# Peptides against a protein of PDB entry 3JWR, part 2

Target 1, 323 residues: chain A of PDB entry 3JWR
Amino acid sequence: TRELQSLAAAVVPSAQTLKITDFSFSDFELSDLETALCTIRMFTDLNLVQNFQMKHEVLCRWILSVKKNYRKNVAYHNWRHAFNTAQCMFAALKAGKIQNKLTDLEILALLIAALSHDLDHRGVNNSYIQRSEHPLAQLYCHSIMEHHHFDQCLMILNSPGNQILSGLSIEEYKTTLKIIKQAILATDLALYIKRRGEFFELIRKNQFNLEDPHQKELFLAMLMTACDLSAITKPWPIQQRIAELVATEFFDQGDRERKELNIEPTDLMNREKKNKIPSMQVGFIDAICLQLYEALTHVSEDCFPLLDGCRKNRQKWQALAEQ
Target 2, 298 residues: chain A of PDB entry 3JWR as posed
Amino acid sequence: TRELQSLAAAVVPSAQTLKITDFSFSDFELSDLETALCTIRMFTDLNLVQNFQMKHEVLCRWILSVKKNYRKNVAYHNWRHAFNTAQCMFAALKAGKIQNKLTDLEILALLIAALSHDLDHRGVNNSYIQRSEHPLAQLYCHSIMEHHHFDQCLMILNSPGNQILSGLSIEEYKTTLKIIKQAILATDLALYIKRRGEFFELIRKNQFNLEDPHQKELFLAMLMTACDLSAITKPWPIQQRIAELVATEFWEQGDQVGFIDFVCTQLYEALTHVSEDCFPLLDGCRKNRQKWQALAEQ

## One batch from the design tools (peptide)

Design b1_p8_1_s2 (made by RFdiffusion4, then SolubleMPNN; from b1_p8_1, 6 letters changed)
Fold by OpenDDE base, seed 5:
Structure b1_p8_1_s2 (fold): chain B 323 residues (1-323), chain A 8 residues (1-8)
Amino acid sequence: as target 1 above (323 residues)
Amino acid sequence: SDLEFYNF
């Protein structure tokens, strides 16, 4: 395609030029081509292209295939969300110095997972999928969408000309796919809520050890969630704009719940309760985000900008909730 | 809880 030719021939700017190591990064000014160039830079600067012998054209095709398999009519859970999740992962690995704590296979898996974690997202949550009796709800009992996202990820990775993992041994390939699956499934907040207590307790007791395979798996899950939720850490103007996109998607779901299911939506999904957004954001930060970024900062102090951003945004949302 | 449905 013309898009592939343009991407494959383009000079890839440095990570410094692209600002993709910054926790304050915004994609709002970037074209789709520039987001793809950023993605190539992430793979290159993490040594993934070299270590796993990725062909440049194959990587370009894969990135474009991933981007194409996000829906354009979804307000938030689109390519830009996945790209921002991957950028936060890259920043956490580089600027947050987590790269030195992980294997190349774990890094490869996390980056692929971050880009792929919401593939073919429909702009509705697992609860809506269940209540609407969607065909996907018959395939999976829990984490319905996350299973679907992984299936889409696997489909793309196995598609002709998209096989970025062809340089891996059979064992490396199996390991990578296992980690990708676990990382994508970890983006289900219901699973995060179930598992986070173990992580926080290990940190609190100073018993956290990345050499333990179970604790490593737990950390990778927490890191995925931290990157997925990273919009809450962004500078206030960026955070506020992303919160509006999230609210738009949630209200669209709530409108569908009323119309299609005859259900009164929750306050979060209820367009009529827009005035509760600030207080709901404070509640979300307190219940979900703060402890995660605190714990992540304990694993690596260089991740502090995520925690600081989250705290600053809590104050901003609280000030709006008091108005 | 309402928290299970945050899709940030």
Scores: peptide ipSAE 0.089, ipTM 0.834, DockQ to the pose 0.492; fails the geometry check
Fold by OpenDDE base, seed 4:
Structure b1_p8_1_s2 (fold): chain B 323 residues (1-323), chain A 8 residues (1-8)
Amino acid sequence: as target 1 above (323 residues)
Amino acid sequence: SDLEFYNF
């Protein structure tokens, strides 16, 4: 395709030029081509291209295939969300110095997972999928969409000309796919809520050890969630704009819940209750985000900008909730 | 819980 030719022939700017090591990064000004170039840079600077002998054209095709399999008519859960998740992962690995704590396979898996974690997202949550009796709800009992996202990820990885993992041994391939699956599934906040207590307790007791395989798996899950939720850490103007996209998607779901399911939506998805957004954001930060970024910062102090951003946005939302 | 619906 012309898009592939353009991407494959393009000079890939440095990570510094692209600002993809910055926790404050915004994609708002970037074209789709530039987001793809950023993604190539992430793979390159994490040594994944070299270590796993990725062909440039194959990587380009894979990135474009991933991007193509996000829906354009979904307000928030689109390519830009996945790209921002991956960028936060890259920043956490590089600027946050988490790269030094992980294997190349773990890094490879996390980056693929971050880019792929919401593939073919429909702009509705698992609860809607279940209540609408969607065919996917018959295939999976929990984490319905996350299983679908992984299936889409696997389909792309195995598609002709998209096989970025072809340089791996059989064992490396199996390991990578296992980690990708676990990482994508970890983006289900229901699973995060179930598992986070173990992580926080290990941190609190100063017993956290990445040399333990179980704790490593737990950490990768927490890191995925931290990157997935990273919009809450962004500079306030970016945070507000992303919150508007999320609210748009949630209100669209709520409107569909009224129309298609004849149910009253929750306050979060109720367009009529948009004035509750600031207080709901404070509640979300307190219940979900703060402790995660505190724990992540404990693992690597260089991740502090995520925690600091989250705290600053809490204060901003609180000020709006008091108005 | 309603918190399971937060997808930021």
Scores: peptide ipSAE 0.092, ipTM 0.838, DockQ to the pose 0.478; fails the geometry check
Fold by OpenDDE base, seed 1:
Structure b1_p8_1_s2 (fold): chain B 323 residues (1-323), chain A 8 residues (1-8)
Amino acid sequence: as target 1 above (323 residues)
Amino acid sequence: SDLEFYNF
């Protein structure tokens, strides 16, 4: 395609020029082409292109295929969300120095997972999918959308000319796919809530050890969630704009719940409760976000900007909730 | 809980 030719021929700027190592990164000013260039830079600077012998054209095609399989009519869970999740992963690996704690296969899997974790997202949560009796709800009992996202990820990875994993051995390929699946499934907040207590307790007791395979898997799951939720850590103007996108998508779901399912939406999904957004954001930060970024900062102190950003945004939301 | 639906 013309888009592929343009991407494959383009000079890829440095990570410094693109500011993709910054936890404060914003994509709002970037074109779709620039987001693809940033993605190439992430793979290159993590040594994934070299270590796994990726062909440049294949990587370009894969990135464009991933981008194409996000829906344009979804307010938040689109290519830009996946791109920002991957950028936060890149920043955590580089600036947060997590790279040195992981294997090359784990890094490869996490980056692919971050870009792929919401593929074909429909702008509705698992609860809506279940209650609407959608065909996907017959295939999976739990983490319905996350299983679908993984299936879409596999479909793309196996598509002609998109096989970025073709340089891996059979064992490396199997390991990578296992980690990708676990990482995508970990973005289900219901699973995060179930598992986070074990992680926090290991940190609290000073018993956290990445050489333990189970603790490694747990850490990768927590890191995925930390990157997925990273909008809450961004500078306030960025945070507000992303919160508006999330609210738009949630209100669209709530409108559908009323119309299609004849149910009253929760306050989070209720357009008439827009005035509760600030207090709900404070509640979300306190219940879900703060302890995660605190724990991540204990694993690597260089991740502190995520925690600091989250704390600053809590204060901003609290001030709005008091008005 | 309503918090389970926060997908930022």
Scores: peptide ipSAE 0.088, ipTM 0.838, DockQ to the pose 0.521; fails the geometry check
Fold by OpenDDE base, seed 2:
Structure b1_p8_1_s2 (fold): chain B 323 residues (1-323), chain A 8 residues (1-8)
Amino acid sequence: as target 1 above (323 residues)
Amino acid sequence: SDLEFYNF
């Protein structure tokens, strides 16, 4: 395609020029082409292209295929969300110095998972999918969308000309797919809530050890969630704008819940409750985000900017909730 | 749980 030719021929700027190592990164000013160039840079600077012998054209095609399989009519869970999740992963690996704690296969899997974790997202949560009796709800009992996202990821990876994993051995390929699946499934916040207590307790007791395979898997899940939620850590103008996108998508679901299911939406998804957004954001930060970024910072102190950003945004949302 | 709705 013309898009592929343009991407494949383009000079890829440095990570420094693109600022993709910054936790404060924003994609708002970037074109779709520039987001694809950033993605190429992430793979290159993590040595994934070289170590796994990726062909440049195949990587370009894969990135464009992933981007194409996000819906344009979804306010938040689109290509830009996936791209920002991957950028936060890249920043956590580089600036947060987590790269040195992981294998190349784990890094490869996490980056693919971050880009793929919301593929074909419909702008509705698992509860809506279940209640609407959607065909996907017959395939999966739990983490319905995350299973679908993984299936979409696998479909793309196996598509002609998109096989970025063709340089891997059979064992490496199996390991990578296992980690990708676990990482995508870990983005279900219901699973995060179930598992986070074990992680926090290990940190609290100073018993956390990445040499333990179970604790490694747990850490990868927590890291995926930390990157997925990373909008809450961004500089206030960015956080505010992303919160509006999230609210738009949630209100669209709430409107559908009223119309299609005859259900009164929760305050979070109720357009008439827009004035509660600041207090709900404070509640979300306290219940979900703060302890995660504290624990992550305990694993790697260089991740402190995520915690600091989260704390600053809590203060901003609290000030708005008091008005 | 009600927390399943928080997808930021």
Scores: peptide ipSAE 0.089, ipTM 0.833, DockQ to the pose 0.458; fails the geometry check

Design b1_p8_1_s3 (made by RFdiffusion4, then SolubleMPNN; from b1_p8_1, 4 letters changed)
Fold by OpenDDE base, seed 3:
Structure b1_p8_1_s3 (fold): chain B 323 residues (1-323), chain A 8 residues (1-8)
Amino acid sequence: as target 1 above (323 residues)
Amino acid sequence: SDLEFWDF
């Protein structure tokens, strides 16, 4: 395609020029081509291209294939969300110095997972999929969408000309796919809520050890969630704009719940309760986000900008909730 | 709770 030719021939700017190492990064000013260039830079600067002998054209095709399999008519869960998740992962690995704590296969898996974790997202949550009796709800009992996202990821990875993992041994390939699956499934907030207590307790007791395989797996799951939720850490103007996209998608679901299911939506999904957004954001930060970024900062102090951003946005949302 | 629907 013309898009592939343009991407493959383009000079890829440095990570410094692209600011993709910054936790404060925003994609709002970037074209789709620039987001793809940023993605190439992430793979290159993590040594993934060299270590796994990726062909440049194959990587370019894979990135464009991933981007193409996000829906354009979904307000939030689109390519830009996946790209921002991957950028946060890159920043956490580089600026947050988490790269030194992980294997190359783990890093490869996390970056692929971050880019792929919401593939073919439909702008509705697992609860809607279950209640609507969607065919996917018959295939999977739990984490329905996350299983679908992984299936889409696997389909792309196995597609002709998209095989970025062709340089791996059979064992490395199996290991990578296992980690990708676990990482994508970890983006189900229901799974996060189930597992986070173990992570926080290990941190609290100063017993956290990344040399333990179980604790390593737990950490990778927490890191995925931290990157997935990273919009809450962004500078206030960016956070506000992303919160509007999330609200738009949730209200679209609520409108469908009324129309298709004859159900009154929850306050979060209810367009008529837009005035509750600030208080709901405070509740979300307190219940889900703060402890995660505190724990992550204990694993690596260089991740503090995520925690600081989350705290600052909590204050901003609280001030709006008091008006 | 409404928290299960947050997908930031």
Scores: peptide ipSAE 0.145, ipTM 0.850, DockQ to the pose 0.518; fails the geometry check
Fold by OpenDDE base, seed 5:
Structure b1_p8_1_s3 (fold): chain B 323 residues (1-323), chain A 8 residues (1-8)
Amino acid sequence: as target 1 above (323 residues)
Amino acid sequence: SDLEFWDF
């Protein structure tokens, strides 16, 4: 395609030029081509292209295929969300110095997972999929969408000309796919809520050890969630704009819940409860985000900008909730 | 809980 030719021929700017190592990064000013260039830079600077012998054209095609398999009519869970998740992962690996704690296969898997974790997202949560009796709800009982996202990821990775993993041994390939699956499934907040207590307790007791395979898996899951939720850490103007996108998608679901399912939506998805957004954001930060970024900062102090951003945004949301 | 429906 013309898009592939343009991407494959383009000079890829440095990570410094692209500011993709910054926790404060915003994609709002970037074209789709520039987001793809950023993605190439992430793979390159993590040594993934070299270590796994990725062909440049294949990587370009894969990135464009991933981007194409996000829906354009979804307000938040689109390519830009996945791209920002991957950028946060890159920043956490580089600026947050987590790269030195992980294997090349784990890094490869996390980056692929971050880009792929919401593939073909429909702008509705698992509860809606289940209650609407969608065909996907018949395939999976739990983490319905996350299983679908992984299936889409696997489909793309196996598609002709998209096989970025062709340089891997059979064992490396199997390991990578296992980690990708686990990482995508970890983005289900219901699973995060179930597992986070173990992680926080290990940190609290100073028993956390990345050499333990189970603790490694747990950490990768927590890191995925931290990157997925990283919008809450962004500078306030960016945070507000992303919160508006999230609210738009949730209200669209709530409107569909009323119309299609004849149910009253929760306050979070109720357009009529827009005035509760600030207090709900404070609740979200307190219940979900703060402890995660505190724990992540304990694993790597260089991740502090995520925690600091989250705390600052909590204060901003609290001030709005008091008005 | 309302927490289970947060899909960020």
Scores: peptide ipSAE 0.144, ipTM 0.847, DockQ to the pose 0.480
Fold by OpenDDE base, seed 4:
Structure b1_p8_1_s3 (fold): chain B 323 residues (1-323), chain A 8 residues (1-8)
Amino acid sequence: as target 1 above (323 residues)
Amino acid sequence: SDLEFWDF
């Protein structure tokens, strides 16, 4: 395609030029082409292209295929969300120095997972999918959308000309797919809530050890969630704009719940309750985000900007909730 | 719980 030709022929700017190592990064000013260029840079600077012998054209095609399989009519859970998740992963790996704690296969899997974790997202949560009796709800009982996202990821990875994993051995391929699946499934906040207590307790007791395979898996799950939620850590103007996108998508779901299912939406998804957004954001930060970024910072102190950003945004939301 | 509704 013309898009592929343009991407494959383009000079890929440095990570410094693209600012993709910054935790404060914003994609708002970037074109779709620039987001794809950033993604190439992430793969290159993580040594994934070299170590796994990726062909440039294949990587370009894969990125464009991933981007194409996000819906354009979804306010938040679109390519830009996936791209920002991957950028946060890249920043955590590089600036946060987590790269030094992981294998190349784990890094490869995490980056693919971050880009792929919401593929074909429909702008509705698992609860809506289940209550609407969607065909996907017949295939999976738990993490319905996350299983679908992984299936889409696998489909793309196996598509002709998109096989970025073709340089891997059979065992490396299996390992990578296992980690990708686990990482995508970890973006289900219900699973995060179930597992986070173990992680926090290991950190609290100073017993956390990445050489333990179970603790490694747990850490990768927590890291995925930390990147997925990373909008909450962004500079306030960025955070506000992303929160508006989230609210838009949630209100669209709530409007559908009211109209199609004849149910009163929860306050989070109720357009009539938009004045509660600041207090709900404070609640979300306190219940979900703060402990995660605190724990991540204990694993790597260089991840502190995520925690600091989260704390600053809590103060901003609290100030709005008091008005 | 109310936490289950934060499907981000």
Scores: peptide ipSAE 0.161, ipTM 0.848, DockQ to the pose 0.501; fails the geometry check
Fold by OpenDDE base, seed 2:
Structure b1_p8_1_s3 (fold): chain B 323 residues (1-323), chain A 8 residues (1-8)
Amino acid sequence: as target 1 above (323 residues)
Amino acid sequence: SDLEFWDF
């Protein structure tokens, strides 16, 4: 395609020029082509292209295929969300110095998972999928969308000309797919809530050890969630704009819940309750985000900008909730 | 729980 030819022939700017090592990064001014160029840079600077012998054209095609399989009519859970999740992962690995704590296969899997974790997202949550009797709800009982996202990821990875993992051994391939699946499934906040207590307790007791395979898996799950939720850490103008996108998608679901399911939506998804957004954001930060970024900062102090950003945005949302 | 809906 013309898009593939343009991407494959383009000079890829440095990570410094693209600012993709910054926790404060914003994609708002970037074209779709520039987001693809940033993605190539992430793979290159993590040594994934070299270590796994990725062909440049195959990587370009894969990136464009991933981007194409996000829906344009979804306000938040689109390519830009996946791209920002991957950028936060890249920043956490580089600037947050987590790269040195992980294997190349774990890094490869996390980057693929971050880009793929919401593939074909429909702008509705698992609860809506269950209540609407969607065909996907017959395939999976829990984490319905996350299983679907992984299936889409696997489909793309196996598609002709998209096989970025062709340089891996059979064992490396199996390991990578296992980690990708676990990482995508970890983006289900219901699973995060179930598992986070073990992680926080290990940190609190100073017993956390990345050499333990179970604790490593737990850490990768927490890191995925930290990157997925990273919008809450962004500079205030960026955070506000992303919160509006989230609210738009949730209100669209709430409107569908009224129309299609004949139910009253929760305050989070109720367009008439938009004045509750600031207080709900404070509640979300306190219940979900703060302790995660505190724990992550305990694993790597260089991740402090995520915690600091989250704390600053809590103050901003609290000030709005008091008006 | 209501927390399962908070995908921010």
Scores: peptide ipSAE 0.114, ipTM 0.841, DockQ to the pose 0.455

